# Peptides against a protein of PDB entry 7AE7, part 161

Target 1, 321 residues: chain A of PDB entry 7AE7
Amino acid sequence: KVYKDLREFLEVLEQEGQLIRVKEEVNPEPDIAAAGRAAANLGKNQPAVFFEKIKGYKYSVVTNVHGSWQNHALMLGLDKNTSTKDQFYELNRRWDKFPVPPNVVKREAAPCKENVIDKDINLFEILPLYRINEQDGGFYISKASVVTADPEYPDDFNKLNVGTYRIQVKDRDRVGIQALAMHDIAVQLEKAEAENKPLPIAITIGNNPLVTFMASTPVGYNQNEYEFVGALQDGVPMDIVKSDLYDHLYVPAGSEVVLEGHIIPRVRTVEGPFGEFPGSYSGARLQCEVKIDRITHRTNPIFENLYLGIPWTEIDYLMAL

## One batch from the design tools (peptide; made by RFdiffusion4, then SolubleMPNN)

Design b2_p20_6_s3 (from b2_p20_6, 10 letters changed)
Fold by OpenDDE base, seed 3:
Structure b2_p20_6_s3 (fold): chain B 321 residues (1-321), chain A 20 residues (1-20)
Amino acid sequence: as target 1 above (321 residues)
Amino acid sequence: SDEEYLAALNASTTRVPVEL
């Protein structure tokens, strides 16, 4: 099984008994985080948790999508009871198919382009934002696949980076991003900042689960994560579409939400604290700031966000293979 | 407890029985 988007994966998770649907209206705090912790405490077969209604918001939230070995097997299109060993074997077998170039689809064929917001941008209108941990310094977007390019080689598709970074919402149209020196985005940002230029960015939310997996998996600077997604789809290309603002950035065609903008050059603002692990907060730091200039989104977009809790957490499954 | 909260949430939600 290959998934075009998050929705096709959530349907399979639900069919396989690996998704809990919360139909009653919940408070964004503490109910979302509490339900995530509770799902993690169900043992080895941790389901995704889908919140249909969040008080004060229009759209839904899903958490713990990658939160179990069963969900990981299903992500690979395997039987949910496939052993971790056999999942690893199959992942490695498919990895050797790299590169599998993506299909560039037309704008009209991309679900992420169904709606456009290009003025009066307010992230709170499109994302049901909540504090993941009680003592978080703000609202975090923790499962975004962030697309950037090398500003010296914008047309080199092999240098297109799709990564997962800690993102704090700072204002209606601004986010802080943690770009550590070890990340490919930091190399690209350094080049842009050397010239005092903005770095073009697309922050994509609610993707094909293999996009999220590859965005969390370190690859070579000259390797494209989308070409690995095609490999992990057993040789089926994924669908990408050109961003609206930038000719050199491509986003997953099926993304629930795409935030297009730029990293402001040579600006650093306070970000954090954030509870990366239970009882452990990373302190406040000066981080990069992104201006959001355009949003595209699916109708009734699903906000996919990371569940953070006691191991085994969703992040442990994303990094364990 | 988080377990009691989940039990309460699960009682309010249409649980597809996860066969363990």
Scores: peptide ipSAE 0.000, ipTM 0.309, DockQ to the pose 0.027
Fold by OpenDDE base, seed 4:
Structure b2_p20_6_s3 (fold): chain B 321 residues (1-321), chain A 20 residues (1-20)
Amino acid sequence: as target 1 above (321 residues)
Amino acid sequence: SDEEYLAALNASTTRVPVEL
């Protein structure tokens, strides 16, 4: 099976018994994190946890979407009981199908374009933000697929990068982003900052699970993650749509939320601490700042966020394959 | 507590009980 969006995947997870639906109103803290820890204690068969109602927020949260080998098998459209070995075999077999170019859909056909916010942007109205870990220095968007391009080669689709980065919410319309020197985004940012130009960015939340997987998987600088998504879909192209602000940025057509904006050149602000690993916090650092200029989102957007807790975490599954 | 929350979660969820 191939998934067009997060919703189709969540439906399958629920059908397969790999999603817990929390219908009672929860507090964003500590309840979301506590439920994530509780779900992690289910061992190898960890379900996703879907929170329908969060106190003080309008929309829902889902966590632990990639949090088990069963969920990973289902992501690949395999039987949930497919062995880790067979999942690796199938992943490698499909990887060799690269490149599978995506379909570019029209704006009107893209679910991520159902709603637009272009003024008075407030991330807290769209995303049920919470501290993932008790000692986090703020609210994090930890499972976004971030789209950037090479500013020297903006029309080179092979240099279009889709990556996962630590994103701290700084204000209603600003986020800090951790762009480390080893990340492709850092190469692109360096080029933009050399000319004192903004780097165009689209932060996409709640995607097709293979987009999230590929955004967390290192690939070559001249390899497009969307073309790997098509490969991992066993040769079925994924659907992308042009961003609203930038002709050279394409986002998943089915994204729940798209934050379009720019990295502010030569600005660094304090970001962190963040509990990236169980019992360890990455210290506060000076990091890049993104201004959000436009939001597009599906009606009743689902905020997909990473579960961080006792191993095996979603990161362990995203990095293990 | 995480235990109290887990109990409430298990009471409110439509799926398999979570155990700590």
Scores: peptide ipSAE 0.000, ipTM 0.253, DockQ to the pose 0.030
Fold by OpenDDE base, seed 2:
Structure b2_p20_6_s3 (fold): chain B 321 residues (1-321), chain A 20 residues (1-20)
Amino acid sequence: as target 1 above (321 residues)
Amino acid sequence: SDEEYLAALNASTTRVPVEL
């Protein structure tokens, strides 16, 4: 089975008993993180947790989408009881199909374009933001697939990068992003900052689970993560759409939310602390700042965010494949 | 079951009211 978006995957998780739906209104804190911890305590078959109603917010949250080997099997369109060994075998078999170029769909065919916000941007109106860990220095978007291009070669699709980065919400229309020197985004940012130019960025939230998986998987600088998604879909291309602000950025057609903007050149602001692991906080550091200039989103967007409450965390599963 | 999970959730939520 191939998934077009997060919603198709969540439907399968629910059908397979790998998603818990919380229908009662919850507080953003501490209830979301507490629910993630409770799900992790269910043993090896940790379900995703879908929160239909968040107090003070309009939209829903889902966590722990990749939080078990069963969820990973289902992501690959396998039986949920497929062994880790057989999942690895199938992943490797499909990896050899790279590259599988994505389909570029028309704007009118892309669900991520259903709604547009181009003025009075307020992230708190679109995303039910909460602290993932009790001691976090703010609200984090921890499971975004961040799209950037090489500023020197913006039309080179092979240099289009889709990565997962730590993103702290700083204001209604501003986020901090951790661009480590070892990440492809840091290479692209260095080129932009050398010329004192903004780096165009699209922060995509709530994707096809293989997009999220590939965004967390290191690939070569001249390899496009979307072409690996098509490979991991057993040769079925994924659907992408051109960003609204930038002709050279493409986003998953099915994204729940797309934050389009730019990294402000040569600006660094305090970011953190963040609990990257249970009981382990990375200290506050000066990090890049993104201005959000446009939002596109699906009707009733789902905020997908990481579960980090207790080991095994969702990140442990994302990094284990 | 969803009910058992909700019960476990409610039991694990030491709602310390964060008084803002």
Scores: peptide ipSAE 0.000, ipTM 0.296, DockQ to the pose 0.052
Fold by OpenDDE base, seed 5:
Structure b2_p20_6_s3 (fold): chain B 321 residues (1-321), chain A 20 residues (1-20)
Amino acid sequence: as target 1 above (321 residues)
Amino acid sequence: SDEEYLAALNASTTRVPVEL
């Protein structure tokens, strides 16, 4: 089975008993994190947790989407009871199908383009933002697939990077991003900053689960994550669409929210602290700043965010592959 | 062997030892 978007995956998780739907209005803090911890206590078969109503916000949140081996099996379109061994065997078998080029769809065929915000941008109107951990220095977008290109080779699709980075919300239209020197985005940013140019960026939220998986999986700088998604879909291409602002950036056609903007060259602002791991806070550091210039989103967008708290966390499953 | 497979799994994992 192949999923076009997060919604098709959530439907399967729900059918398979791997999603808890919270229909009652919750407080963004502490209820989202508390419910995630409660779900983590259900043992090895940790479900996703879908919050339909968050006080003070219009839209929904889903967490722990990748938070179990059952969810991982389902992501691969396997039976939820497929052994970890067989999941890895199948993953490796499919990996050898690389590259499987994506389909570029027209703008009108891309669900992520249903709504546009290009003025008076306010991230708080689109995303039900909350502190993931009690001591976090702000609100984090922790499960975004971030799209950037090589500014020297913008038309080289093989250098199009889709990665997961720590993103703190800084203002209504500003986010901090942790682009460490070991990240492919840092190579691209260095090239842009050398010329004092902005780096174009698309921060995509709520994707096909294999996009999120591949964005969290290190690949070669000259390898496109979307071509691996097609491989992991057993040779079925994924659908991508051109960004609205940039001809050289392509985003998943099914993304719930796409934040299009630019990394401001040679600007660093205080970011953090963030509880990346249970009992471990990364301190505050000077990090890059992104200006959001345009948002596209599905109607009633789902904010997919990482569950952090009691091990095993989603990051443990995403990095365990 | 299950141990060799686990070792291969753990070698492919970037962070968390998988216990099968």
Scores: peptide ipSAE 0.000, ipTM 0.298, DockQ to the pose 0.024

Design b2_p20_6_s4 (from b2_p20_6, 12 letters changed)
Fold by OpenDDE base, seed 5:
Structure b2_p20_6_s4 (fold): chain B 321 residues (1-321), chain A 20 residues (1-20)
Amino acid sequence: as target 1 above (321 residues)
Amino acid sequence: SAAAYEAALAAATTRVPVEL
C-alpha cells in the first residue's frame, strides 16, 4: 500500500485499529496533550489520536501518527503485526531503490493548493495551535517537513532539502526555526546570510507519512528526500508540486498546509523553551525567524503535530530510524 | 541508520513501560 497523503494513511490507521477518534470538543490545553499521554499508556500498540473539534478553532489535530511499530509497519504498507526486524529488512531492501524521482504534478492536481491565503495571514485561523508541554514558551509546529534549497545551486534538485526542525509560532505570520549547524538548512542559510539575502522556505504540515519519516532521517546533502520516499514506496514515485512563490521549491502535492515564506537574513529572536524530551527542556535561545508570505491548504486542513510526553514518544520512533 | 534501528530494536525489547 502506498499513500498519497496523510488522509489515506489516517484511514488505514483507523481501519487497522491504530487511530483513536475524539469526536467531542476538546480544549487545546490541556486536553490534546492529556489524550496523547493516555494513548501512550496503551503500551506497545500506541494509536494515533485524531481530534475532530478543538475549542476556539475551525480545524482538526492529529498526533502520534508515527507513535508505534504498528503504525510504522502500516506506513511501509506492511501488515501491522510485521516484526521490527522484518520492517528493518524491508526498509533496507527499499532503500537500495534510491533514487526514485518524484512526479511533478500540475498546480490544479495538487490538493495542497485548494485554498490560498496571501493577505492578512493568521496562522491561528489555519492551525489549532496549543502548547505541547505545559512549560513550553509558546506554540510549536513540531512535525513539519521544511523545504529549502541551496541558494548557490537553486536548480539542483539533489540539493533540495526536506528536513524536520523545531518551529515556534512567534506571531500571526511569523515563526522561529531552530537551524542547528548539523542541519542541511544551516548550510543553505549560511550561504543566503553571507549575501544578506532571505532564504526561501516552505513549511509543509500534514504529509504522506514517508515524507515526514524521510524529513526526520539524515541523508547526504546531495540526496533528495523525495527520491528516498519513492524508494520507500517500493519504486512508486511520490507526487510533488511547485511552490507558489518559488520556482525551485517543491512541496508534497498532498500536504494539508503549506506555509511559504522566507528566513529573514541576519535576524535572531528568542525562541523556547521547548520540552523536546520528557523532563528535558531546551533553554531559550536566539533562533532564526521566518516570515510567512503565503499559505496554501487543503479544505478542512488537518494539523499533524508531534506527540511528546512519555517514552516511547513519536520522536523516538522517528529518530530511531 | 542501521545502527540507530538496531539500537531502537534493542531498546524496544528491553524497555519495560515505566508506569507513571
Scores: peptide ipSAE 0.006, ipTM 0.403, DockQ to the pose 0.029
Fold by OpenDDE base, seed 2:
Structure b2_p20_6_s4 (fold): chain B 321 residues (1-321), chain A 20 residues (1-20)
Amino acid sequence: as target 1 above (321 residues)
Amino acid sequence: SAAAYEAALAAATTRVPVEL
């Protein structure tokens, strides 16, 4: 089984008993995090949690999509009871198929292009934002696949980076991003900042689960994460589409929300604290700031966000690889 | 690596929830 988008995966999770649907209206805080903690207490077979209605917001939230070995088996299109050993063997077998180049679809064929916002941008109108941890210094987007290119080699598709970074919402159209020196985005940002130029960025939310998986998996600087997604799809190419603002940035065709913008050169603002692990907060630091200039989104977009409750957290499964 | 995945799995099966 191959998935085109998050929605096809959530349908399979629900059919397999690996998704809890909350139909009652919830408060963003504390109910989303509390329900995530309750789902984590169900043992090793932790389901995804889908919130249909959030008070004060128009759209839905899903958490804990990668939060179990059953969900990982289903992501690979295997039986949900496939052993972690057999999942690992299958992952390695498929990894050897790299590279599998993505299919570039036309704009009119990409679900992420159904709606456009290019004025009066307000992230709170599109994303049901909440504090993930009680002591977080703000609202976080913790499960985005962030697309950037090498500004010296913008047409080199092998240097197109798709990574997962800590993103704090700073304003209606501003986010802070943690670009650590060990991340490929930091190399690309250093090149842009040397020339005092903005770094083009696309922050993609609610993807095919293999895109989110590869964005959390370190690869070589000259390796494209989309070509690994095709390998992990057993040789079936994934669908990508050109960004609206930048000819050199490509986003997953099925993304629920795409935030297109730029990292402001040589600007650093306070970001954090954030509870990356239970009982562990990464302190406040001066981090990069992104201006959001355009949003594209699916009709009734699903906000996929990370569950960081009691161990096992979803990050423990994403970092375990 | 297989060893890293097994170590992460072993960690995944042995972590006691730290109650906050």
Scores: peptide ipSAE 0.018, ipTM 0.513, DockQ to the pose 0.034
Fold by OpenDDE base, seed 1:
Structure b2_p20_6_s4 (fold): chain B 321 residues (1-321), chain A 20 residues (1-20)
Amino acid sequence: as target 1 above (321 residues)
Amino acid sequence: SAAAYEAALAAATTRVPVEL
């Protein structure tokens, strides 16, 4: 099985008994994090948790999508009971299919383009934002696949980077992003900042699970994560679409939400703290700031966000790959 | 190796709760 989007994957998770649907209205805090922790206590077969109704918000949240070996097997389109050994063997077999170039679809064929917000941007109207951990310094977007390019080689598709970064919501139209020196985005940002230019960015939320997986998997600077997604789809290309603001940025066609904007050059603002690991917070630091200039989204967008809690969190599955 | 992957995953998830 190959998934075009998050929705197709969530349907399979639900069919396989790997998704809990919460139909009752919940408070953003503490109920989302509390229900996530309760789901983590179900042992090694942790389900995704889908919150249909969140007080004060219009849209839904899903968490713990990658939070188990069963979910990982299903992501690969395998039987949910496939051993970790066999999953690893299959992952390696498919990895050798790289590169599998993506399909560039037309704008009208991309579900992420169903709705547009180009003025009066307010992230709180689109994303049901909440504190993931009790001591977090704000609201985090923790499962975004962030698209950037080399500003010196914008037309070099092999230098297009799709990465996962810690993103704190700072205002209605601003986010902080943690671009560490070891990240490809930091190399690209350094080039832009050398010229005092904005770095174009597309922050994509709610993707097919292999995009999120590859965005969390380190690859070479001259390797495109989308070409690995096609490899991990056993040679089936993924669908991408051109961003609305930038001719050189391509986003997953099926993204639930796309935040298009720019990293503000030579600006650093306080970001954090964030509970990256159970019982540990990374302190507040000066980080990059993104201005959001345009949003595209699916109708009734699902906010996919990271579950953080007791060991075998979703980050443990994403970072251990 | 699958065993190294399982060990890395287990090691990543066995982070000792830092009691704050």
Scores: peptide ipSAE 0.008, ipTM 0.435, DockQ to the pose 0.040
Fold by OpenDDE base, seed 4:
Structure b2_p20_6_s4 (fold): chain B 321 residues (1-321), chain A 20 residues (1-20)
Amino acid sequence: as target 1 above (321 residues)
Amino acid sequence: SAAAYEAALAAATTRVPVEL
């Protein structure tokens, strides 16, 4: 099976008994993080946790979407009980199908374009933001697929990068992004900052699970993550759409939320701390700032966020992969 | 990367379940 979006995947997780739906109103803190920890304690078959109602917010949260080998098997469109060994063999077999170019769909056909916010941008109105860990320095978007291009080669689709970076909310329309020197975004940012230019960015939230998987998977600087998504879909192209602000940026057609904006050149502000692993906080550092200039979103957008907890967290399934 | 997936698989097989 191939998934167009997060919703089609969540439907399969629910059908397969790999999603818990919390229907009662929860507090953003501590209940989301506490329920994620409780789900992680359910053993090897950790379900996704879908929170339908969050106090003070309009929209839902889902966490632990990639949080088990069963969820990983289902992501590959395999039987949920497929062994990790057989999942690995199938992943490798599909990896050799690279490149599988994506389909560019029209704006009118892209679910991520259903709604537009271009004025009075407030991230708290669109995302049910919460502190993931008790000692976090703020609210994090921890499971976004971030799209950037090479400023010198903006039309080179092979240099279009889709990466996962930790994002701290700074204001209603501003986020801090951790761009480390080892990340492709840091190479692209260095080029933009050399000329004192903004780096165009699209922060995409709530994607096809293979997009999120590839965004967390290091590939070569001249390799496009969307072409790997098509490979991992066993040769079925994924659907992408042009961003609203930038002709050279393409986003997943099915994204729940797309934050379009720019990295502010030569600005660094305090970001962190963040509890990336249980008992280890990455210290506060000076990091880049993104101005959000436009939001597009699906009707009733689902905020997909990373679950962080005891070993075998969702990050162990995404980054250990 | 395939190497990262191998590292996860290795980590998955080497982590003793901490019975809490």
Scores: peptide ipSAE 0.014, ipTM 0.461, DockQ to the pose 0.028

